# Ledger of designs, part 86: peptides against a protein of PDB entry 3WG5

Target 1, 218 residues: chain A of PDB entry 3WG5
Amino acid sequence: LAKNIVYVAQIKGQITSYTYDQFDRYITIAEQDNAEAIIIELDTPGGRADAMMNIVQRIQQSKIPVIIYVYPPGASAASAGTYIALGSHLIAMAPGTSIGACRPILGYSQNGSIIEAPPKITNYFIAYIKSLAQESGRNATIAEEFITKDLSLTPEEALKYGVIEVVARDINELLKKSNGMKTKIPVNGRYVTLNFTNVEVRYLAPSFKDKLISYITD
Target 2, 218 residues: chain A of PDB entry 3WG5 as posed
Amino acid sequence: LAKNIVYVAQIKGQITSYTYDQFDRYITIAEQDNAEAIIIELDTPGGRADAMMNIVQRIQQSKIPVIIYVYPPGASAASAGTYIALGSHLIAMAPGTSIGACRPILGYSQNGSIIEAPPAITNYFIAYIKSLAQESGRNATIAEEFITKDLSLTPEEALKYGVIEVVARDINELLKKSNGMKTKIPVNGRYVTLNFTNVEVRYLAPSFKDKLISYITD

## One batch from the design tools (peptide; aimed at target 1 L106)

Design b2_p26_7_s2 (made by RFdiffusion4, then SolubleMPNN; from b2_p26_7, 14 letters changed)
Fold by OpenDDE base, seed 4:
Structure b2_p26_7_s2 (fold): chain B 218 residues (1-218), chain C 218 residues (1-218), chain A 26 residues (1-26)
Amino acid sequence: as target 1 above (218 residues)
Amino acid sequence: as target 1 above (218 residues)
Amino acid sequence: MMSKLVKDAGVELELLGAVKSLNRST
């Protein structure tokens, strides 16, 4: 029997329009190959809200399960990364990672101080993040507090509070623990039970363009 | 029977992107030679958060144990240095050293006053440092207080509170005391028992580039 | 559909861009 395929790709750095292109490319490859799922190893300090919303939409439109895995240890799904995670079919975190701190800002001043978003924008994102949590059956109260209190959580806290589904040290442990779990949001209108029995893991490398942009942004 | 090798390297000064390059180079050399471990003699006042996080990741990705040794007497693992230590396989401190004071800042004003980080950033680093402590089986409460109270500890206090594993006066005492200890985080997915029986100590010198940059930054 | 408000404001959801230092307070 042909092995089911699970793709693994890495997304690191700021969330931008280019990050959307990365998500779209990776998910499209996995869709074309009828993969069992794609795992996105995510490490982000956050980024643009517009790019984030487009990424969430792209994930939710995926023909296959998209697993956000905050990895490796020391990584984060900060700010925009949290929204992306909450919009995904499954969230996993490695030990030593973090999630949260989702308050919107208008930017940074020249001295590095935050330019606060007006209440209208903040309230919009409160509603948005709560909706993502509610739709995925995750903790909407904590999701709101990611904004209102700038809350950040450890993997253990996030699991405890029902923000995430899995704590895993590596891809093998992730596959093992998530095997038999249902997606937290539908895939093509259906909640899917993940089947990671006898899977082939395929790593997707960054494109040349991806490498070039990462080099410019680092 | 061929002697096991332990590398020793020194990292001194501010944590920057260049410090990452030093860590990467030193660990890579030790990995290539299948060393039993590498000891990094650390003396830092802190530095950049991004560089720190990258260093933590590099340590956690090491194929061999990385021991952070706050050395010599009078040295510190201040701020960013504490995070690095908490992300490592073993922490040792020499008498007369310190660890802690981890509160993030946006910078210094022209008059030398600290520009405080907003709660969003502070809470992020609280979660991050707690996660590092929890993953390593170290005191997460104290790790949080390194931020919330700007707590700094002596080696004796840090040992007492379960922040560090060893107090040692020199490399020989460190090797002796840490022999038979398990790493506080995995190496290649496994907790390793350190074997410092009949080891050869090899000192790594700074590269020419390392010397040049240290000269420019000092 | 993304609100016009979010698009026009250039809203950022980022933490680390402003962090310049993790230094001990002198």
Scores: peptide ipSAE 0.084, ipTM 0.384, DockQ to the pose 0.070
OpenDDE base, seeds 1, 2, 3, 5: peptide ipSAE 0.041, 0.026, 0.033, 0.055; ipTM 0.342, 0.272, 0.282, 0.335; seeds 2, 3, 5 fail the geometry check

Design b2_p26_7_s3 (made by RFdiffusion4, then SolubleMPNN; from b2_p26_7, 14 letters changed)
Fold by OpenDDE base, seed 2:
Structure b2_p26_7_s3 (fold): chain B 218 residues (1-218), chain C 218 residues (1-218), chain A 26 residues (1-26)
Amino acid sequence: as target 1 above (218 residues)
Amino acid sequence: as target 1 above (218 residues)
Amino acid sequence: HMMKLVKNAGVELPLLGEVSSLNRST
């Protein structure tokens, strides 16, 4: 019986144009191999809004389910990471991780204070994040509060409030729990039921370019 | 009968990238020797959040139990130290030590006053610390209050409230009391029962590099 | 102009540089 393949890749650090390239590469590999899904182990403090929006688009255009897994323990899908997660087909979190804190900022002043975004920008991202939540059947009220209240949630809270779908300690538990779940957004116009029965897990290593960029941005 | 080995190492001072290197080195040595556990004698006033989070990740990825021991008397697991402890497999405190005071700050002003972190950052760390507590089956309410109330606890209070697992005067008492306890987080996906019967205690000295860095950062 | 502003907006949560070293101020 042809083994269903699940790819696993790691994306860590700030969301930048290089992070987009990583997502694009990883998803493309998994698409080419007709994988059942790709799991992206995500750990990010946030990053650029432009890169984030491009990543969301790339995920939504995927020919296979893209699962965002906030991992390992201590990781976060902060700020831009939350948007990326909300744009994905399934969200999982490990214990000891967090999600949220999505208020857009213009940057930091010389004194280290946050330069707040003007209301026009904030309102744009409120609409955007709510749309991601609504499209994925996730809690749009909480999604809005990720901005308006700068809310951050534990995995248990995020699950309870219907922001995420799975709490899992590792890849094996994630596969076990998500087996038989429907994707929260469509793949090629259809909601897909995940089949993780008798799957082979294949890990994708970062490319040399990916490693170099991580080294420069950390 | 092959003697079970327990390593003991000391980490003192501010939590920095160099402190991460110390944790990584010590844990790696103990892993390579298939130790029953490593005990880290911790005394820290806090430090960098990035380094702290990396240390927590490293502990949680350990192939052996990592016990954080707030030691000697007069020591503290303050701020970043509390997060590290909450991310560990077992927490012990000596009499006359403290844990807590975890409110994130941006730094110190020229006049020595604390520059408070914006709510966004504070909320991030509230979620993070609660998640560490919940994952380890420790008191998440108190963990949150370490930030919101800037709470600090004695060993007796921390034990009473279910923040820590052991109060011990020295390594021998720690080994005796923790013998037969289960780790509060998994090791390689499983909760391990500690076996400190007939163990050899091996002390790890700081490397030359560790000594040099401690000298520069103190 | 608005799209340019939005694209330039950071959705960055800075990792806090320092967690409070409470013990140095006493």
Scores: peptide ipSAE 0.032, ipTM 0.304, DockQ to the pose 0.092
OpenDDE base, seeds 1, 3, 4, 5: peptide ipSAE 0.029, 0.029, 0.051, 0.045; ipTM 0.275, 0.305, 0.268, 0.330; seeds 1, 3, 4, 5 fail the geometry check

Design b2_p26_7_s4 (made by RFdiffusion4, then SolubleMPNN; from b2_p26_7, 13 letters changed)
Fold by OpenDDE base, seed 1:
Structure b2_p26_7_s4 (fold): chain B 218 residues (1-218), chain C 218 residues (1-218), chain A 26 residues (1-26)
Amino acid sequence: as target 1 above (218 residues)
Amino acid sequence: as target 1 above (218 residues)
Amino acid sequence: HMHKYVKNAGVELPLLGEVSSLNRST
């Protein structure tokens, strides 16, 4: 019996147009191989809103389940990372990670202070993040508070409040816990039940370009 | 008892970044007034994929139901217009209109011939259009065929196949038929039952800029 | 300003439908 293939790939650093290319490449590989799912190990402080929105769209258009896994311990899905997670088929977090802090900003001043976004932009992203939460059957109130209060949550809190689906220490525990779960959004228009029985795990390495970009953006 | 306000606005011509601005403006006005819904009378031959995707996202982020109405008779929701419709809370069509023909292209050659998109791009939009259909509980098979067969449908066919929700001759018939329908996608994360009892219809006029852009793109 | 941010996501996406009128302005 052909083993169910699950891909694992890492995305680390700022969310940029190059990060979109990474997501696209990784998901495309997994789609081509008819994988049961792809797990993206995500660690990001945030990044560009445009790139984030494109990534969310790319995930939602995936022919296979895309699991966002905030990993390893110490990692975060901060700002743009939270939106990406909320747009995915399943969210997992490792212990000692965080999610949230989604308040949009225009940038940083020369002194390193945040330039606040105008209310119109903030309200746009409130509507957007709430839509992501609601489409996935996740906690829209907390999603809003990720912006309005710049709230950050632990994995335990995020699970408790219905922001995420899994807390797992590693890939093996993630596969075990998510086995039999339905995706929180459709895959190719259907809610898919994840089947991680008799799984082959395949790790996708970053390209040379991916490594270079991560180095420049860090 | 405060009347339920329904806004009506027209969007005509090619889908561009300026068309996005029109959608954004119209929806924002209706959101600010806590309207029951906004009806966008759409007539388009298509346009830019980037602008289309942004418009879909803007609709999905709306705080109120956005009804796409292919109107008047003779109008079409061709190509990009179909994607926009499929991304909306409700689709209506007037008799004598069309929807479909969603095959992506790279552009036109000097001789006016279509430059075909590579298979990778076509497959991307197949996945995308299917996702829109499925998220809205609409016919994903037909949505795919809008690309693979460059299929176009009449209102009667589109309704029959479960692509659209309403066939209506005018705004009054649209309001009557859609009254009590649930939105096909969430509004602020909830499927809303449309209430068009005791309705005040407000028409939004195009801005001077909107008129100018329509004139240049025609 | 948000429109500028979305525009700079310069993924040259393909065109959907008739593009003929956009090429005449060059």
Scores: peptide ipSAE 0.043, ipTM 0.213, DockQ to the pose 0.095
OpenDDE base, seeds 2, 3, 4, 5: peptide ipSAE 0.038, 0.032, 0.029, 0.029; ipTM 0.372, 0.273, 0.249, 0.309; seeds 2, 3, 4, 5 fail the geometry check

Design b2_p26_8 (made by RFdiffusion4)
Pose (drawn by RFdiffusion4):
Structure b2_p26_8 (pose): chain A 218 residues (1-218), chain B 218 residues (1-218), chain P 26 residues (1-26)
Amino acid sequence: as target 2 above (218 residues)
Amino acid sequence: as target 2 above (218 residues)
Amino acid sequence: SAPTNKTSNKTPTFTVITFPNVNNTT
């Protein structure tokens, strides 16, 4: 009961209804165990807007800070993952990862051709991504360009341009650097200072169902 | 005189990429065997827009008539399934089935809440559903109300209001009543008169991949 | 006359927007 606990979970692949269930399951475990924070290792090339908005909402309502960590090297928080990141308490990127490219689309034709959205829906997601950035004090100008210019950024660029808070190689370095940082959004109405000294790290294994469903969608 | 081959397939559940694959697989089989028609027993609560548009496109390119049959009793062709029906050569409904209810939403939230669709998406789907109805000679005024009023119809109401062509209890009654009917959209440029005199019915089983995906869904 | 709106046999769902698939561009 007198411990400082950080949960680490993994989320890989297309952001879907099932991805929401994962976020909810992992975050719920951390909440019920009074965790200092949960770190989500995120690698997503794309996903659905509805599941992305549900995840962002679940993070906003989280009773503990949610740290989105674009990991491992080569991972991306592209498309839906970018909104999830902008909608969270802190963003960390591992070396060689990517963030951005969030243009909303109606989807893919028989060809694999891109089915663009009506111009006004593009404006809707611009307003939504600007809102997430401003609510978290992040660079909304660059966030808008994730859509209008299909802008993508490396870790160092994302840090310079004020989109993320940490560049870290691993969980330990993430804990060291983010220790003492305020969350970019509140936890239950208050901005919180992260206390990662003398912390117990607990890894949450993805379930059989997680790995299988992910593989199939792949 | 001649033996006419009719294929029958079942398509159930949410409309997704796998559903497009089912439509493509079943239609390709019927085309290669020079079938008179393929009948799809459709039961769907809704699904994704891109896959629905890809299915409508696949049906437009079909070298043989595609008959959408809302079957069994209790089934529906709601939301995305309505567009598939309106985009097909002939629509049949079994007693106690439903069609319509197509108001687009960005999706569902955590607590039963619904994420609203911006007006541009709504107007986009109004134009699209009116277009499918106009191209097939079906009631565009009523098709709009599938969206603007979330209108849903019984089979008897759907026939009366000129949205569908046939009300049938089974495959036997469907072939009998639809024999001699012209298709509502062309097959390769010409409107085909359906010949169901001297008919061999062939049932297509769902593949291993089909069964697995749906068991996981159940 | 206008048709009477009935209750749908299934709970309607519709997913419209998604995002492009983009792998790491770094």

Design b2_p26_8_s1 (made by RFdiffusion4, then SolubleMPNN; from b2_p26_8, 12 letters changed)
Fold by OpenDDE base, seed 5:
Structure b2_p26_8_s1 (fold): chain B 218 residues (1-218), chain C 218 residues (1-218), chain A 26 residues (1-26)
Amino acid sequence: as target 1 above (218 residues)
Amino acid sequence: as target 1 above (218 residues)
Amino acid sequence: AAPKNHKSNKKPSFEVITFEDVPNRA
């Protein structure tokens, strides 16, 4: 019986066009091998809205379930990372991680102050984040408050409020707890029940390009 | 008599946070040496709005005149590059270059189609680009049309319409034509008359980091 | 003078918009 494959890859740092390329590469590899799912271990302070929107679209167009796992302890799915998570098929968080702080900004001034986004932009992303939450059957009220109150949540809070689906300490616990769960968004137009029985875990490493970009962006 | 120094540096490719770092580094070096001006040879298809706004702010806070020179022939100050130019103390273009195409987008979809910016965002950048034009005494109507009509101009058209100040084939012609011109925006609260008599031209090279980033972003 | 490592606690930022010239793939 062909062993079910689950890919695991890591995405760390700011969300940029290069982060899109990483997501695209990782998902494409997992799609080619007809994996049961890909788990993306995510640790991000946020980043670009354009790249974020493209990543969300890439996830939603995936031929396989994409699980966002905020990992390791100390990691965050902050800002753009929250949108990516809300756009994915399943969200998990490790203890000691955080999610939220989604208020859009135009950037940082020379003095390090935030350049505020105009209300028009903020309202656009309120609508967008609420749509992601609604489409995934997650808490749209909290999703809005990630912007309007700059709210950040613990894994336990996020689970309690219906923002995420799983709290897990490691990949093994994640696979155990998510086994038999339905994806929160469709895969090829169908909600998939995850089957992590008799799973082979395959780790994907960053490309040389990915490592070099991360080194330069850090 | 201490020879007046003019720095020349090149910025090529997409406007990103790294492009901000390049502008900041180049301007800082020229400020430290009390240069008469810095000329930035610009060739960009556009890039990030956040980085663009920070670059504009950095230019406007410069202790010395910053001249944007769209160079060499075949180069563009497209999209974000146009905003940067309009935010600068003087704009020059070489023959065979272009300026404009400033319509904001949210990014590119997987199929390569443009994700349209909502009207709210477009209107924000219309107001912003018009403010840059007005503050610099440049054509605000054409600046608006760079967005609303996705207009691109030749150097001769841009000069004719009062978008730019100089058409020049090379650095020597630029220095000759801009000598005695007033900056289009203040330097430390004062409009400066450029003095390119008895000038030493100093070229600044990209840092190792800048070269590496450009190699990865290309 | 030691470069002040301003650990910019880069607050989570969601930076918005790109201006990319659509290459007219004509």
Scores: peptide ipSAE 0.029, ipTM 0.361, DockQ to the pose 0.235
OpenDDE base, seeds 1, 2, 3, 4: peptide ipSAE 0.027, 0.033, 0.050, 0.026; ipTM 0.258, 0.435, 0.335, 0.256; seeds 1, 2, 3, 4 fail the geometry check

Design b2_p26_8_s2 (made by RFdiffusion4, then SolubleMPNN; from b2_p26_8, 11 letters changed)
Fold by OpenDDE base, seed 2:
Parts: C-alpha cells; sequence; structure tokens
Structure b2_p26_8_s2 (fold): chain B 218 residues (1-218), chain C 218 residues (1-218), chain A 26 residues (1-26)
C-alpha cells in the first residue's frame, strides 16, 4: 500500500553522471518507502546527453511516479532538462521558469561559439524527443520545435500547448492541482492516478533533509 | 496536377551511402515528373545507421508518396530496412518476405560473433524506431520489439499487428489494394489519398528501365 | 496562437557524445 508520503528533492546544475546518481538515489529512497510520488525540483541549463538518457531511463523504470517540477522562479528545464521532463510521469512548472532549447551541440569552441551537431545527431534527438512526447501524450510538434527552432516556452505556454500538466507556485499548489491526475507514462505497466490527500511531504534535499510538512487537500 | 504515373525502382543489398544516392535519385525523378507515387522494391539485410537515417529523412522530405514494397518473395526489409519502411508513406510486403530484426550492433568480431551495441545506443534506436512508428500511426510496441526481442514478422503478421498496410503478390495487386488508402505520413504537410486509377507504371530499375506497364483499376 | 520563442533564463547546454557508426544486423 502506498504510504501517504511524497518526497521532494532538488536537482540543480548541469546534467552529468553525478546528476544521474542523484536521481537514482532519490528515486530509490522514495521507492523503498513506497511513496505516493517523488517530486524533483529541477533547475538545469542542460548537460550531457548520455547522462540525460540514463536519467530518462531511470525515471521510466521507477516503481513510483516521478514528477519533474521546474522550480523556483527563474529556474529552467533547459536542453537536457526538457528531455528529462518529457520522460517523466508528470511535469509542473513554477511561474517565471522556462522549458525548451533542446538543440544538440558538440560543445563550445575556444571563442565560446557553439559547435553545431551534425545533421545525423540533430535528427537523432528530434526522433528521441518526439518519442518521449508521444509516449507521454504530450505535444510532439512542440517537442520537435524545441530542437528545430531552439524554442523555449513559459509555463503558461507550455501548459497551453500540452507540453506540461501543471503550473504551480509551490509544492502545496502542485499537490493540490495534480491530485487526481493520471501519470502521463505508466508506473509498473499501469497509468497511476495520483492521490495527494492527507500526504506527508518529506524533503530529501540536504538543506531540507528531515523537514516534514503535512499537506491536507481540502 | 499529379500525372497518372507511378514509378517503380529496385533497391537491393546493404544500406550504405550509395543506397542513399539511389533513393535520392529515384525519388527526385518521380518528383520531377509529378508522379502519383514511387514504389521502391526493397530487399535488404540492413546496413549503416547513418545511411538509414539519411534515407528516412529523404523519404520524409519527398514531394510525392514513397511506398516501400518488400519484394520479391524471399526478400527482407531487415534491420535498417525496417526503419526505412516505417519512415515511409506506405508499406507493402510480398508473401514470403520478412520485416524486423532491428537490434543495433557495433559490428562483428573476428570469429563472426556480434559485437553488441552499448545500452545507450540500443535505447537510442528504440526511441527512434518508436518515433517512426508513432508518426506513421503504426504499431510502436512491435517496433520496439523489433529491437528488444530482435523480432521478425511475416507479411501476414505485420499486417495483422498494424506494422504494414498491404500484402501484395505483385505491383498490380499492390496498386489495386492501396488505391484509395491515405499515406501514413504527410506529403508536403498533408495526408494524401492514393489514386491509382488508370496509372502508367514506369520502371526505373536498370533492368526495367523504359518498361511501361499500363494498369487500370477496375 | 503560434508558440513564441522566448530567450531562456540560462544559456542552455546540450553536449552530445558522438556515437560510432552503428551497423545494423545483416
Amino acid sequence: as target 1 above (218 residues)
Amino acid sequence: as target 1 above (218 residues)
Amino acid sequence: MAPVNHKPNKEPTFEVITFPDVPNRA
């Protein structure tokens, strides 16, 4: 029986192998405690494609719903962060955040200019990001444009276009708005209806480690 | 106005950069003549991923419908051929052909054993092949299994499972059965209804160059 | 309404690892 527990953890910075380890650790803790869900507060400019793909796979293998929450205001789920979000069970964004800008690059030149990926690699990630969108019932056309146009969206636009599911100012509003929503991808082969009634919010972020907040959905 | 012309060309062997050039040439000829469609008779064991992805892109950029026809009996659209087929406007198979076996490999060892692709690459192609299936309204689950189970299907199975659209013994039967079908992907941003009434069949294959067959749909 | 392109709050980075040419099974 799922405990009335929701975990919250923060992931900030570039997507790397270390970021994978963070996702794995946080999800594992939440799985072990049979949490109703884990919310990952995400703020990333992007990062490595390999780490990103591993993170997406880890999320898809989760025994519990993984909610990506682009937070706080001023945060981004940019580039690799968008892929991670699209691979997750539910996406939320706080006001003043952004999502998109997914064009792959090979790196930066000495002068700071972008080294463009060859068309083969770009086409790869177009196919990949569209697959994530389609599997999650999200807007695959916009997902493609995150690459082809280097498109970035506001939370309101992302919600309007069916890229994300929730705009929320904080964790309490997120839980309220997402209560009763179905996951956009399966958990253990089933689409799960989120139940955030009378939940205990537990923070895994080092700064909030051992912080317990009780939330009652009215 | 589309001319009542259908081009037929053969592509046989490994998928390479040369195969891309063949696709490009054949499609270009058919585009220039404003053909109703081009049918590519395909027999391939697979080949290079780069060439395959370029071919898929070229098909998707076609100004006319591109029909992949796995032909003759005994032929395969194996590995790369399956991706190409799934990226096309319509798929047909002749009896006694096969489709599937899409697991990516790095190559063969000196003893002839397969060098497996790392999970990252396998996951890549899973995402890619599923994207092709989803975009074309074909069975994405089976498309995934073409990789994960190295699955191969008969024409009858492929039709039954919604991987392909037509089983046909020859070009005449193909034209008859596909007449009035919609393309599974857009042509110039629109899904096209195929019209093979009173068509002139023109062969581009060197062996059939200048062979004209008139086909009347009853 | 057509989606508008907004400048991201941070400069996005998406580094791709080059994959070797992957032959498909013959």
Scores: peptide ipSAE 0.031, ipTM 0.239, DockQ to the pose 0.212
OpenDDE base, seeds 1, 3, 4, 5: peptide ipSAE 0.028, 0.026, 0.036, 0.029; ipTM 0.274, 0.286, 0.227, 0.303; seeds 1, 3, 4, 5 fail the geometry check

Design b2_p26_8_s3 (made by RFdiffusion4, then SolubleMPNN; from b2_p26_8, 14 letters changed)
Fold by OpenDDE base, seed 1:
Structure b2_p26_8_s3 (fold): chain B 218 residues (1-218), chain C 218 residues (1-218), chain A 26 residues (1-26)
Amino acid sequence: as target 1 above (218 residues)
Amino acid sequence: as target 1 above (218 residues)
Amino acid sequence: MAPKNHKPNKKPVFEPITFEDVGNRA
C-alpha cells in the first residue's frame, strides 16, 4: 500500500522575510509530493509582523495541511509564532513549551526599551489575531488576551482553553494523537481529516541558503 | 504586634540600564523600611547582559530577601530574566508563565536575524548561569540547558527540576507557600527564613521616571 | 474578516524573547 508522506521541517529563530522563504520552500516541497501534511517544528521568540502575515497567508494557501508543532521542549511560539500557529491547520505543542505574548511593538528605543505600538496598530492586530482564531475555530478571547494581557500559556492550558489541538512529546505521539483530526482551517476549500495510519516521515533539512542566512543572522 | 512589611513591585519589559534603576530603587525602598522581603513581579523577554549582571549583583547585595515572581499568568522570566531569577533569594512562578531561553546573542542583523554569540561568550554565560544556580542551590544542569538547548520550562517543570521554589497564582498564595522557606542565597551573609505570618503588603508604584521611560520605551 | 487593507506603514515588530547585547561586556 502506498504510504502517505508526512514532511517534518524545523523553523527556529526570529520571524523574518527569510523565515517566509523557509515556510514557502518547505510547504512547496510537501505540496509537490502530495504529502498528507507538513509538520513545522516551530521555535520562535517572534519577529516581524509583515513576514508573519505573509507566512500566515502562505499557510492558508497551502495545498496540504500545515501543522505547527511547538518543539522541542523549551521552544516557544511566541508573538509572531502564535499568529502563525493560529493561522495553521493544526497546532501541537510539546510539554515545556509556550505560546502567546503577542503584543505588537514598533521596535526598540536607543536604550533598548520597547517602543509600544500605537492603539491603532494594537487594535489592528487584536482584530487580526481574533480573526485567525475565529477562522480556525480556536479561542478568540484568549487570542485577544495574548495581546491585551501579553498572555502566554503552557501546552496544557492552551489545549484546555481551545487554543491548540494536541500536546505531544515527539513526532510519533503527534502523528498518533492527530490521526483522524480535522484541520482547523480548510485545505483547498475543504476541511481535511488527517490520515497518519500508514505514513512515511520525511525530514527536510535547511537549504544551504537557509543555513547561510542562519549563519549570518545567527 | 508590629507587622512585617513585604513590598511588591512590578518590573516589566526588556532588561536595560533602566531596569537596573528600577531594581535598585525598589530594593532600596524596601531596605530602608527593613522589609521582610521585596517581591518583584517580573515579566521580561530578556534584554542586556550588562544590565542583567548589574541587577544580579544588586540583588546579591540586598539587605533584605528579593523574591522574583514571574507574574502575571502569561509572564516570562526569559533570557536575562532567568539569570536575574537564579540570582535571587527565591523564585516563584504563576501558572501559565515560563522561565528559560537563556542563549546569549550579540544583537540583530540588518535583516532582523539574531547574531549568535561566539563560543567564548556563550561559554562565559554558561559558567555564569551555572554559578548562579550552584550558589543558590538550584539545578545547574538545567541552568546550563537554558543556554545550550535554549530550554524553557513551565512553572511545574521548573519546580520539579529544582529551578524554582514556588508555584503560586497570586501574592497571597506566594506569601503562604513561601512562609518559612529559607532564602536560596544569603542575606548579609546568612540564609534567612522568610516570615510571612503577619505581613503588610505594600505595593510600590513605578516612579515618574519609570513611567516616562516606560512611556518613551513602551 | 481581518482588516486586510490598512497595513500600518510602520512595520510592527513582535518582541523577541531574546538575550540581547552580550557583546558590550564580553
Scores: peptide ipSAE 0.018, ipTM 0.233, DockQ to the pose 0.137
OpenDDE base, seeds 2, 3, 4, 5: peptide ipSAE 0.022, 0.043, 0.021, 0.025; ipTM 0.210, 0.305, 0.236, 0.289; seeds 2, 3, 4, 5 fail the geometry check

Design b2_p26_8_s4 (made by RFdiffusion4, then SolubleMPNN; from b2_p26_8, 14 letters changed)
Fold by OpenDDE base, seed 5:
Structure b2_p26_8_s4 (fold): chain B 218 residues (1-218), chain C 218 residues (1-218), chain A 26 residues (1-26)
Amino acid sequence: as target 1 above (218 residues)
Amino acid sequence: as target 1 above (218 residues)
Amino acid sequence: MAPKNHKPNKKPTFEVLSFKDVGNRS
């Protein structure tokens, strides 16, 4: 019997290989308990493409719905965070958050200037982000513009343009608004209707390793 | 007066943004002391392209010669490590080490399989690695084959094919053999003849942050 | 006057590409 449990975990900071480990751990715990869903409260300025792609793949292979919630107010799903969100089963944003700014870069020069990615790389990620949007039934034109125009959206704009599914102030409002929604991508080959009726909310704490990594990356 | 000092520091593990911070710290210390050179004892299985490119750029902007020494026996300058080496002023290898295996990947799937990089990305890094080889007067054909054939070389092979400059068992042998060699790339716009006559060897320890990162990344 | 640590405006950045980690051969 699927437990009427929804897990909530936080992922904050740069998207790295360690962020993948956090996603994997959190999703695995929720899968093991047959949770109705896991909500990842995401606040990221971006990060690494490899880690991002692995996280997207891990989400898409999840045995349960993975909801990306851009939270709290002031948070962002910037750059790599946007790809992760677009690869997820449902996207929510809190008021005062943002999504977008997805232009790939090769890094920063010593003077802090951005090293531009060559057109070949940019075009690859345009194709990739459009694929994520199309697969999830989200706005592929806006997804492309997150790269080509370095576009960033408010929650209200993102909802209006069909980039995200929910604007919610807190977990309770998120659960209320997303109850009865279909996942934007399949879970085990099936689109799932979310059932948040009489759910227990269970918070997952970061591991000692996660805390240590966060301390080092900040 | 240039101090007759050679710094030695160790960089081990995956090439990440934190590895860039290590390179930057080590080189900066050696620059501040007007060292004749810094030797980086490198042991890496690979890592991230962004960090690698930043490290290469940091090396190329160094005010002093940066020597990459693949050390100890059993170590490798694999993948990202090869690019870093090819971007440096001198490459040495200890017996029983390796260099190469430079094929870019998008990451690992959940089952541990390699996600192949698209041809556009592979071709970018072919051009990049060939540029590093050409700029340093090293074997650009072999540099390409590090990607296209996933080639790995022994120290003896790498020396024979003109990928590296020195095979040395230890720091003393390295200093002896590289004394009087010209740097393979300029230092402040000039090719430097290395002078290791009567040098003090000074070891740089990892910072607390470096140790903590290594502990987390292992 | 302590130099104001200009927190570099961490522009959202998407860092591309990894190289094969030869050591992750399980």
Scores: peptide ipSAE 0.052, ipTM 0.522, DockQ to the pose 0.241
OpenDDE base, seeds 1, 2, 3, 4: peptide ipSAE 0.029, 0.053, 0.039, 0.038; ipTM 0.511, 0.550, 0.530, 0.548; seeds 1, 2, 3, 4 fail the geometry check

